# Ledger of designs, part 13: peptides against a protein of PDB entry 3LCN

Target 1, 96 residues: chain A of PDB entry 3LCN
Amino acid sequence: QYTENLKVIVAEKLAGIPNFNEDIKYVAEYIVLLIVNGGTVESVVDELASLFDSVSRDTLANVVQTAFFALEALQQGESAENIVSKIRMMNAQSLG

## One batch from the design tools (peptide; made by RFdiffusion4, then SolubleMPNN)

Design b1_p11_4_s1 (from b1_p11_4, 4 letters changed)
Fold by OpenDDE base, seed 5:
Structure b1_p11_4_s1 (fold): chain B 96 residues (1-96), chain A 11 residues (1-11)
Amino acid sequence: as target 1 above (96 residues)
Amino acid sequence: SVTDKIKEKLE
């Protein structure tokens, strides 16, 4: 139900990673796929860490945790637009 | 690329 919104949200989070040169939309889609198929924070981070060499595990964990929090927020009635806005602001405040 | 690796996993 929230799959498409979650993809947008995760993509926004990924867009905040400096020097990220992978297909953001596709990576976001994969992260959401892992989550909706029963992945946990730890298992999804492990999967991503096995794929990414140039992105730190901590950064990946931050992305994944954000996705899980966003999913909960969506389920509690928060709009995707609000969540995206918050993430965008956080990205803008990031020190890199 | 990571995209290529993911695609291979999903084949």
Scores: peptide ipSAE 0.614, ipTM 0.932, DockQ to the pose 0.565
Fold by OpenDDE base, seed 4:
Structure b1_p11_4_s1 (fold): chain B 96 residues (1-96), chain A 11 residues (1-11)
Amino acid sequence: as target 1 above (96 residues)
Amino acid sequence: SVTDKIKEKLE
């Protein structure tokens, strides 16, 4: 139901990763695909960790957890725009 | 690339 908004949100989160050299939109799409097909935080992190050598597992876990939190927030009525704004601010303050 | 790896998985 919220897949398209979630893709935007996850993309914003990925944009905060320093030196990220992959297609953000495509990776975000894949993450959301895994989630809507029954993935858990653990299983999605495991999948991403198997793909990414240049991004730490902790960073990937942060992205995935953010996605799950965002999904719940959307379900509770928070707007995608508001969630994106929060993430953007966090990205600006992040150490990487 | 990661994109290539993902594409391979989805084929």
Scores: peptide ipSAE 0.618, ipTM 0.933, DockQ to the pose 0.559
Fold by OpenDDE base, seed 3:
Structure b1_p11_4_s1 (fold): chain B 96 residues (1-96), chain A 11 residues (1-11)
Amino acid sequence: as target 1 above (96 residues)
Amino acid sequence: SVTDKIKEKLE
């Protein structure tokens, strides 16, 4: 029930990565797919690291951990809109 | 592209 909201949230997080040249929506969909099919932080990061050459493993780990935290927040009753807003603010403040 | 790689994995 949180799949579509999580896609939006992950997309917002990816949008904060400087010089990101891939399809954000599609990458977000793939990350969420991995998570809902039993992926862990470690396994999803490993998968993404095998695909991305220009994005650091640490940056990918940050994205994935954010997704798992967001999923927990959704389960606790926080709205997707609030989570997206917080991520957007963090993106604006980040030095990359 | 990463998108192409992902599509390949999902086949």
Scores: peptide ipSAE 0.623, ipTM 0.934, DockQ to the pose 0.553
Fold by OpenDDE base, seed 2:
Structure b1_p11_4_s1 (fold): chain B 96 residues (1-96), chain A 11 residues (1-11)
Amino acid sequence: as target 1 above (96 residues)
Amino acid sequence: SVTDKIKEKLE
């Protein structure tokens, strides 16, 4: 029931990756699809690592872990807006 | 592209 919110959240996280040239919304949609269909952190990271050559496994793992944390936060009652705001701040800090 | 690879997987 949090699919659409999670897509927005994951897209925000992906937007923080420097020199990311892929379709943000489409990649976010795929990540969420994997998660809602029973993917684990490990399996989703493995899947993404097989697709991305220019993004490090650590970066992909960071994105995926963020998605799972966000899903839990949503389930615990935190608003999507608050989660997005936190990620946006983290992105800014990561980029210096 | 990654998008193309994903599309292929979803076919």
Scores: peptide ipSAE 0.615, ipTM 0.933, DockQ to the pose 0.553

Design b1_p11_4_s2 (from b1_p11_4, 5 letters changed)
Fold by OpenDDE base, seed 5:
Structure b1_p11_4_s2 (fold): chain B 96 residues (1-96), chain A 11 residues (1-11)
Amino acid sequence: as target 1 above (96 residues)
Amino acid sequence: SKTDIIKKKLE
């Protein structure tokens, strides 16, 4: 299963959110839990928006969609390290 | 805290 790798990937994505002062590992774990339990992009975003009203819905949607894409990439054989590296570089280039 | 809320949701 890809659960643990997905947690790492989601955590890396969350680390790119400016001024996000929450426990990233717990947030990542919760996002992954929602996904593996059958959540959709919309339902997971709705849940996160209810918790983090100071984060824009677009930002949350970007995090969640990235998680779904990452899960598919893992299933297709891409390494977690490659995915994390891509996200890290994207975070570094962010102007937000 | 919000982390506490998440911790409870993860139980």
Scores: peptide ipSAE 0.568, ipTM 0.935, DockQ to the pose 0.857
Fold by OpenDDE base, seed 4:
Structure b1_p11_4_s2 (fold): chain B 96 residues (1-96), chain A 11 residues (1-11)
Amino acid sequence: as target 1 above (96 residues)
Amino acid sequence: SKTDIIKKKLE
């Protein structure tokens, strides 16, 4: 139901990872696919860690947890735009 | 590439 919005949100979160040179759109799509097909935080992190060993597990966990929180927020009525804005601000702060 | 790997996983 919230798949497309979640992809946008996850992409914004991924954009905050320094030196991440992968295709953000495809990575976001894959994360969302794993989640909607029953993945857990742990299982999705494990999958991503196997692909992106240059990114810390903690960073990957932060991305994945953000996705799960965002999904819950969407279900509770928060707009995708608002969620994206918050993530963008967090990205700026973490890189500043 | 990792993108290629992901593309395959998405199919």
Scores: peptide ipSAE 0.568, ipTM 0.935, DockQ to the pose 0.968
Fold by OpenDDE base, seed 2:
Structure b1_p11_4_s2 (fold): chain B 96 residues (1-96), chain A 11 residues (1-11)
Amino acid sequence: as target 1 above (96 residues)
Amino acid sequence: SKTDIIKKKLE
């Protein structure tokens, strides 16, 4: 039900990774696919780590955990806009 | 490319 919003949210989170040159849209779509098909934080991180060995496991874990938290927030009634805004601010703080 | 790999996984 929340897959499209979650894709946008995950894409925003990925955009905060410095020097990440992969297609953000496709990576976000893949992460969401893994989650909605029953992936866990651990299994999704393992999959991403196998694909993106140049990104630290901690960074990948942060992205994945954010996705799971965002999904829970959506299910609890928080708007996608609010979640995106929070992530955007967090990205700015990380890079600032 | 890794994007190509992901595209295949999305199929």
Scores: peptide ipSAE 0.566, ipTM 0.935, DockQ to the pose 0.969
Fold by OpenDDE base, seed 1:
Structure b1_p11_4_s2 (fold): chain B 96 residues (1-96), chain A 11 residues (1-11)
Amino acid sequence: as target 1 above (96 residues)
Amino acid sequence: SKTDIIKKKLE
């Protein structure tokens, strides 16, 4: 499947969150786990919000939605490298 | 950190 690539992609997205002092690798792994186990955008956001109350729900929703879009992109044949590059650009222009 | 919490959830 695309789980390994998705972990890398989600990690890149998480790296764009300002003042986020958590192990990005494990957070990314957990997000992917929730998604592959049938989580929805709403349920995954709810779970993350319960864990990270210092991060706005909108920011968490942005991360989760990005993960779902990335999964779709991978399924459509887009390379992980290209997706990561896009996320890096978005991180650079993001206001948090 | 909440890494330990996440680690447990990954088990």
Scores: peptide ipSAE 0.570, ipTM 0.936, DockQ to the pose 0.903

Design b1_p11_4_s3 (from b1_p11_4, 6 letters changed)
Fold by OpenDDE base, seed 3:
Structure b1_p11_4_s3 (fold): chain B 96 residues (1-96), chain A 11 residues (1-11)
Amino acid sequence: as target 1 above (96 residues)
Amino acid sequence: SKTEIIKKKLE
């Protein structure tokens, strides 16, 4: 039910990674697919690390954990728009 | 490309 919103949220988080030149839409879709099919933080990070060796494991873990937190927030009634806004602000802070 | 690899994984 929350898959489409989660894709948007994960895409916003990925947009904060410097020098990340992959198609963010498809990466976000893949992350969400892994999560809804029973992936854990560790298993999803392992998969992403195998694909994107130029991105630190810590950065990938941060993205994946954000996705899991966002899913819980959606289930608790927080709007996707609010979650995206928070992530956008966090991305801006990390650039400074 | 890595994007193409992901596209295949999404099939």
Scores: peptide ipSAE 0.675, ipTM 0.954, DockQ to the pose 0.964
Fold by OpenDDE base, seed 4:
Structure b1_p11_4_s3 (fold): chain B 96 residues (1-96), chain A 11 residues (1-11)
Amino acid sequence: as target 1 above (96 residues)
Amino acid sequence: SKTEIIKKKLE
């Protein structure tokens, strides 16, 4: 139901990772796919860590948890635009 | 590439 909005949100979060040179849209799509197919924070992080060993596990966990929180926020009525704006601001302030 | 790996996983 919120799949497409969640992809946009996750992509925005991924854009905040420094030196991340992979295709953000495909990575976001994959993360969302894992979540909607019943993945947990732990299982999705494990999968991503296997793919992106140059990104810290904590960073990956932050991305994944953000996705789960965003999904809940969407379900509770928060707009995708508002969520994206929050993430964009956080990315701008991130230390990396 | 990792992107290519993901593309395959999305299929």
Scores: peptide ipSAE 0.679, ipTM 0.954, DockQ to the pose 0.955
Fold by OpenDDE base, seed 2:
Structure b1_p11_4_s3 (fold): chain B 96 residues (1-96), chain A 11 residues (1-11)
Amino acid sequence: as target 1 above (96 residues)
Amino acid sequence: SKTEIIKKKLE
């Protein structure tokens, strides 16, 4: 139900990773796929860590946890736009 | 590339 919104949200979060050269859209899609098919924070982080060894495990964990929090927020009635805005602000703070 | 690997995983 929230798959497409979650993809947008996760993509926004990934956009905050410096020097990340992979296609953000596909990475976001993959993360969401793992989550909606029953992945846990730990299992999704493990999968991503095996793929992206140049990104710290903590950074990957932050992305994944954000995705899970965002999914819960969507389910609780928060708009995707609000969630994206929050993430954008956090990205700016972390990079600036 | 890692993207290509992911594309295959999405199939």
Scores: peptide ipSAE 0.677, ipTM 0.954, DockQ to the pose 0.952
Fold by OpenDDE base, seed 1:
Structure b1_p11_4_s3 (fold): chain B 96 residues (1-96), chain A 11 residues (1-11)
Amino acid sequence: as target 1 above (96 residues)
Amino acid sequence: SKTEIIKKKLE
């Protein structure tokens, strides 16, 4: 099970979105829920876009794709800590 | 709020 690690990872990614006023913990949890319930990149992006019209679809797509890549990385044996570190570096280069 | 909407979706 990678759901808890994935929540942390997705939360870190969301933290990179400027002026994001929603609770990151709950948004991350929701994204992970959608993924584990069989969501695709497209369907999850569509769901998020319907909720967050103030965030560009490209930004949302970047978040969702990162989540799917992170899940694959976890399954391949990469540590959550390493994945989070990479995302922090990416966030420092700014999102959205 | 959108957070509240999400909270309900998580239930």
Scores: peptide ipSAE 0.680, ipTM 0.954, DockQ to the pose 0.950

Design b1_p11_4_s4 (from b1_p11_4, 3 letters changed)
Fold by OpenDDE base, seed 3:
Structure b1_p11_4_s4 (fold): chain B 96 residues (1-96), chain A 11 residues (1-11)
Amino acid sequence: as target 1 above (96 residues)
Amino acid sequence: SVTDKIKEKLA
């Protein structure tokens, strides 16, 4: 139900990573796929860490935790647009 | 690329 909105949200979060040279939409789709198929924060981070050599585990963990928080927010009735706006603001003020 | 690795896992 929230799959498509979550893809947009995760893509926005990935867009904040400096020097990210992978297909953002495709990576976001894969992250959401792992989550909706029963992944936990730890298992999804482990999977991504095995794929990414140039992105730190902490950065990947931040992306994944944001996705789980966003899913909870959607379930509580917050709009996808509001969540994206918050993430965009966080990306703009991030130190890297 | 990471995309290629993901595609391989989903194949």
Scores: peptide ipSAE 0.628, ipTM 0.936, DockQ to the pose 0.558
Fold by OpenDDE base, seed 5:
Structure b1_p11_4_s4 (fold): chain B 96 residues (1-96), chain A 11 residues (1-11)
Amino acid sequence: as target 1 above (96 residues)
Amino acid sequence: SVTDKIKEKLA
């Protein structure tokens, strides 16, 4: 039930990666798909690492961990708007 | 591209 909000949140996080040259919405959608189908932080990071050559594993892990924290926050009643705002502040410090 | 890789994986 939080799928669409999580997609927006993950997309915002990906937008903070410098020199990112992929379809942000599509990548975000794939990450959320993996998570809602039972993926763990480790398994999702492994999957992404197998796909990305230009983004470090640490950066990918940061994105995935953020997604899991965001999902928990949504379940606890925090608004997607508030979570996105926090991520924007984090993005002020470039990733990778 | 990563997008192409994902599409191929899901096809």
Scores: peptide ipSAE 0.631, ipTM 0.936, DockQ to the pose 0.536
Fold by OpenDDE base, seed 2:
Structure b1_p11_4_s4 (fold): chain B 96 residues (1-96), chain A 11 residues (1-11)
Amino acid sequence: as target 1 above (96 residues)
Amino acid sequence: SVTDKIKEKLA
């Protein structure tokens, strides 16, 4: 029910990863797919770590945890736009 | 690519 918004949110988070050269929308879609099909933070991180050699496990874990927090926020009534804005701000801060 | 790996998993 929140899948489309979550895809946008995860994509925004991925966009903050320096030198990320993969299809952001496709990766975001896959992450959301894993989550809505019963994935946990640990299982999704493990899956992504098996796929990504150029991105650290810590970075992947940060992305996944953000996704789960965002999902909870959506369920609690926070707007997708507000969540995206916060992530964008965090991305900008991390780039500095 | 990661995309290709994902596609393989979903095939």
Scores: peptide ipSAE 0.623, ipTM 0.936, DockQ to the pose 0.560
Fold by OpenDDE base, seed 1:
Structure b1_p11_4_s4 (fold): chain B 96 residues (1-96), chain A 11 residues (1-11)
Amino acid sequence: as target 1 above (96 residues)
Amino acid sequence: SVTDKIKEKLA
């Protein structure tokens, strides 16, 4: 139900990673796929860490935790647009 | 690339 919105949200979060050289939309799609197929924060982080050498485990964990928080927020009635806006602001702060 | 690795996992 929230998969498409979650893809957009995760993509926004990934866009905040400096020097990220991968297809953001495709990586976001994969993360959401892992989550909707029963992944936990730990298992999804482990999977991503096995794939990414240039992105720290802490950064990946931050992305994954954001995805799970966003899913909860969506379920609580928060709009995808509002969540994206907050993430965009957080990205700007992290790059500063 | 990570994209290629993901595609391989999904194949």
Scores: peptide ipSAE 0.627, ipTM 0.936, DockQ to the pose 0.556

Design b1_p11_5_s1 (from b1_p11_5, 6 letters changed)
Fold by OpenDDE base, seed 1:
Structure b1_p11_5_s1 (fold): chain B 96 residues (1-96), chain A 11 residues (1-11)
Amino acid sequence: as target 1 above (96 residues)
Amino acid sequence: SLTEKILEKLK
């Protein structure tokens, strides 16, 4: 479906997190994996929080929510490029 | 809300 584009989008979002000391591509891939396997915002956040204690739960929730809404945008016909551009703009402004 | 802000920018 939209997994490859979603990985790129999530990676862009992760790149905006200050002091993030994880492999961005790996984390993005894992988030998408959890989502495509039926994860909810809550369950995905719980999983990520258990693995990455260097990032606040709120920050993780922000990333996961972005992923779900990006998926919705893709399904509605929005291009991955447009979504990435919007995320870059958000990264420059704030995480929330 | 955070959700609304994200949704607004992504749509």
Scores: peptide ipSAE 0.020, ipTM 0.533, DockQ to the pose 0.028
Fold by OpenDDE base, seed 2:
Parts: sequence; structure tokens; C-alpha cells
Structure b1_p11_5_s1 (fold): chain B 96 residues (1-96), chain A 11 residues (1-11)
Amino acid sequence: as target 1 above (96 residues)
Amino acid sequence: SLTEKILEKLK
């Protein structure tokens, strides 16, 4: 249940990155895969940075940290819908 | 740790 919700959440976060040219669904799935297989914030960022050099390390770190925060929020009982809504608002504020 | 517990639940 958490993995599928997390994929949606991470995809929403990625959608806020300007000029992001990668497949959002694929990258979101990959991030979640790395996390569920024991990845840390640092190791996941390192992996993504090696694959997607068109995106800054800070941006990648922000995405990954958001994923871990979202995971904790889900654990604490917050709905995926609420988390997605918050991220959508954050994306709009970042671009606006 | 909390992180470990979360990861275990995701599996």
C-alpha cells in the first residue's frame, strides 16, 4: 500500500521540476524501488545524480528527502491525497 | 530506528 502511494507522491514532486526531460513515472518508480530495498537519502541521491546529470544534485536531494518525509507521513496516518495536494501547492509556489 | 521500521513495512 505504501509503495504504490509513494510512487504517486514522488511523481507529483518530479512534475514540479522545470525542464525535466525524463519519464516521470519511471523515475518515481525507480526512487521508490531504491528506498524499499534499503536505500538512504544519500545513496539514492548519489544513484540519481549519476544517471541524470541534467538535474542539479540539490533538486534531486529535495525530491528524495520529500519521498522520505512522505513515507513518514503515511506511517503517521496522513492520506496520500493530502500529501499529493501539499506537494502540488509547493510545486505551484516554486514555479509561481 | 523509525526509518528501519518504515522500510520493513514497505516490503
Scores: peptide ipSAE 0.018, ipTM 0.417, DockQ to the pose 0.038
Fold by OpenDDE base, seed 4:
Structure b1_p11_5_s1 (fold): chain B 96 residues (1-96), chain A 11 residues (1-11)
Amino acid sequence: as target 1 above (96 residues)
Amino acid sequence: SLTEKILEKLK
């Protein structure tokens, strides 16, 4: 369902973070888990911030907000591939 | 911001 696609999408977003030393797959999975279990942007960011103090709160918020919008996009019928492509392009622009 | 741009594209 949406959860597996969302994990891929969130992982792509995390891949754009410079000097990110955490396991991308694990963090993406955890974010999706929190969202599926009723987390809000604020509560998910709070949880992540408590676990990964090496990443700024703003960066975490950026990732989490993207996840929520991606979920909405999936629900509206947009393909995961399309969403991933958009995020990849944005990652490239931000790092270039 | 760049974040806002990507979010707009996701809508």
Scores: peptide ipSAE 0.021, ipTM 0.572, DockQ to the pose 0.029
Fold by OpenDDE base, seed 5:
Structure b1_p11_5_s1 (fold): chain B 96 residues (1-96), chain A 11 residues (1-11)
Amino acid sequence: as target 1 above (96 residues)
Amino acid sequence: SLTEKILEKLK
């Protein structure tokens, strides 16, 4: 139910990573897939770290944790648009 | 913590 919105949200978060050379849409889709299939923060981070060694584990953990909290926000009635906007602002602050 | 910061921004 929240899968497609979560993909958009995670993609926005990934877009804030400096020098990220992976396909954002693909990685976002993969993260959401892992979460939907019962992944935990730890297990998803472990999986991503094994695949993308160019990104620090801390950065990956930040992305994954954001995804889990975004999912909770969606379930609590927050709009995807609002969540995306907040993440976009967060990205701008990180780069600024 | 990082978790708290993320949660706060997503509220």
Scores: peptide ipSAE 0.019, ipTM 0.538, DockQ to the pose 0.028

Design b1_p11_5_s2 (from b1_p11_5, 7 letters changed)
Fold by OpenDDE base, seed 2:
Structure b1_p11_5_s2 (fold): chain B 96 residues (1-96), chain A 11 residues (1-11)
Amino acid sequence: as target 1 above (96 residues)
Amino acid sequence: SIKEKILEKLK
């Protein structure tokens, strides 16, 4: 139900990673796919870490945790627009 | 590409 909104949210989070040289939309789609198919924070991070050795595990964990928090927020009634806005602000404050 | 990397893992 929330997959499309979650893809947008995760993409926004990924956009905050400096020098990330991947198709953000596709990566976001893959993350959401893993989550909706029963992935845990740990298993999704492990999968991403195996694919993106140029991104720190901590950064990947931050992205994945954000996705899970966003999913919970969506389920609790928060709008995707509000969540995206928060992430955009966080990205602007990030030191990379 | 990420798609290629994923496909490689599935082989």
Scores: peptide ipSAE 0.190, ipTM 0.786, DockQ to the pose 0.305
Fold by OpenDDE base, seed 3:
Structure b1_p11_5_s2 (fold): chain B 96 residues (1-96), chain A 11 residues (1-11)
Amino acid sequence: as target 1 above (96 residues)
Amino acid sequence: SIKEKILEKLK
């Protein structure tokens, strides 16, 4: 299972959100929990939106979709380290 | 806290 790797990946994505004032580890863990228990992009976004009104729904959707893409990448053999590196670069670009 | 919020949602 890719649960632990996915948590790390999602955490990296969350770290790119400006002014996000939440415990990233806990949020990442919750997102992964929802996904592994049958959540969809829509249902997970709905849950997150109910918790975080300071983050736009589009931003939340971007995070959740990234998680699903990452899960597929892991299943296709891409390393968690490589996925994290890509996200880190994207975060840096979005901040610039 | 986020932990408390998550726990409440899981109930």
Scores: peptide ipSAE 0.197, ipTM 0.802, DockQ to the pose 0.543
Fold by OpenDDE base, seed 5:
Structure b1_p11_5_s2 (fold): chain B 96 residues (1-96), chain A 11 residues (1-11)
Amino acid sequence: as target 1 above (96 residues)
Amino acid sequence: SIKEKILEKLK
């Protein structure tokens, strides 16, 4: 269904985090796994915070919320390419 | 690594 596209989208969002020294593809896969298995924004953020104490909770929340919004967008018919493009633009505008 | 961190949590 949308899991593979969501992984790509989440990976793009993670790529915007400065000095994030983790396997982005693996982290994206894990986030999507948590979401499709009933995770909420709060529970997924809690899990990620326990793994990545060097990343602010607000940053993690932004990533997770983006994932949930992206999933809804995919379900409503928006293309993965369009979503990725928007995230890429947002990443480019982000401050370090 | 993230893989190692996840594996440690599962122990």
Scores: peptide ipSAE 0.189, ipTM 0.787, DockQ to the pose 0.309
Fold by OpenDDE base, seed 4:
Structure b1_p11_5_s2 (fold): chain B 96 residues (1-96), chain A 11 residues (1-11)
Amino acid sequence: as target 1 above (96 residues)
Amino acid sequence: SIKEKILEKLK
């Protein structure tokens, strides 16, 4: 369905995390995999927290919630490009 | 472990 677009969107969100040295594409892929296999915000955050101790739980929660919102937005007809653009702008503001 | 394998893939 929207799996590939969601991967791109999540990757953009992850790219905004400072000092995150993991492969963004693979992490995004894993997050989307967890979501499409029935993961919830809580369960996905728990999984990510177990993998990435250097990233705050709040940051991880923000990423995961963004993914779920993005999925809903895609289903409601918003383009992936528009969603990515919004996230990119938010990333820039967060780093400023 | 599965966790280790995932981490290896991500690196």
Scores: peptide ipSAE 0.144, ipTM 0.783, DockQ to the pose 0.179

Design b1_p11_5_s3 (from b1_p11_5, 4 letters changed)
Fold by OpenDDE base, seed 2:
Structure b1_p11_5_s3 (fold): chain B 96 residues (1-96), chain A 11 residues (1-11)
Amino acid sequence: as target 1 above (96 residues)
Amino acid sequence: SKTEEIKKKLE
């Protein structure tokens, strides 16, 4: 139900990673796919870490945890627009 | 590329 909104949200989060050269849209889609098909924070992080060894595990964990929190927020009635706005602000404040 | 690898995983 929330997959498309979650893709947008995760993409916004990924956009905050400096020097990330992969297609954010497809990475976001893959993360959401893993989550909606029963992935846990740990299993999704493990998968991403195996793919993106140039990105710190902590950064990947932050992305994945944000996705899970966002999904919960969506389920609780928060708008995707509000969530994206919060993430955009966090990205702007991030030290990378 | 990793993107291409992901694309294959999405199929």
Scores: peptide ipSAE 0.647, ipTM 0.949, DockQ to the pose 0.899
Fold by OpenDDE base, seed 5:
Structure b1_p11_5_s3 (fold): chain B 96 residues (1-96), chain A 11 residues (1-11)
Amino acid sequence: as target 1 above (96 residues)
Amino acid sequence: SKTEEIKKKLE
């Protein structure tokens, strides 16, 4: 399974959110848990929005959609390292 | 904190 790699990927994405003052490891773990247990983009965003009202819904949606795309990429054979690198570059162009 | 709430959700 790709859950551990996905946690790393989601954590990298979350690290791009400015002034996000929560434990990224646990947030990433929770997002992955929601996804692998049948969550949709909408339902996961709804859950995160209820927790983090200080983060825009668009930012949360971007994080969640990235997670779903990353999961598909992993399943299609792309390396976690490559995905993380791309996300890091995107983070450098700023989130939020 | 939100982190603590998430920790509980993960249990």
Scores: peptide ipSAE 0.647, ipTM 0.949, DockQ to the pose 0.839
Fold by OpenDDE base, seed 3:
Structure b1_p11_5_s3 (fold): chain B 96 residues (1-96), chain A 11 residues (1-11)
Amino acid sequence: as target 1 above (96 residues)
Amino acid sequence: SKTEEIKKKLE
């Protein structure tokens, strides 16, 4: 039930990656699909690394772990809007 | 493209 919110959250996280020229919407959708179908941090990172060799494995791991943390936050009652706002702020700090 | 590859994986 958190699938659509998680897509938005993951998209916001991906938007913080410098020089990432892929379609963020589809990448976010794919990450969420992998997670809801039983993926782990390790297995999802492995899949993404096979697709995006120009992005460091650490960066991909950061994105995926953020998705899992966000899912837990949603389950604990935090709004998607609050989670997105926090990620946006973190992205801005990383760019500076 | 990678986007097209992902789109196929989403099917």
Scores: peptide ipSAE 0.646, ipTM 0.949, DockQ to the pose 0.920
Fold by OpenDDE base, seed 4:
Structure b1_p11_5_s3 (fold): chain B 96 residues (1-96), chain A 11 residues (1-11)
Amino acid sequence: as target 1 above (96 residues)
Amino acid sequence: SKTEEIKKKLE
């Protein structure tokens, strides 16, 4: 459905995390996979926290919640480009 | 690496 667009959106969000040295593409892909396979905000955050203990749980939760909101926005007709633009502007403010 | 670990999870 919106899997590929969601990957792009999540990648943009992850790019806002300072000192995050992992491959953004693969992390985004994994997050989307967890979501489309029935993950909840809580379960996905738990999984990510187990992988990235150097990133605060709040930061991870922010990423995951953004993904779920983005999915809903896509389903409601908002363009991926518009969502990415919003996230990019938010990244310019801060994340973490 | 964590990236490699994720790659395995994606398989």
Scores: peptide ipSAE 0.647, ipTM 0.949, DockQ to the pose 0.898

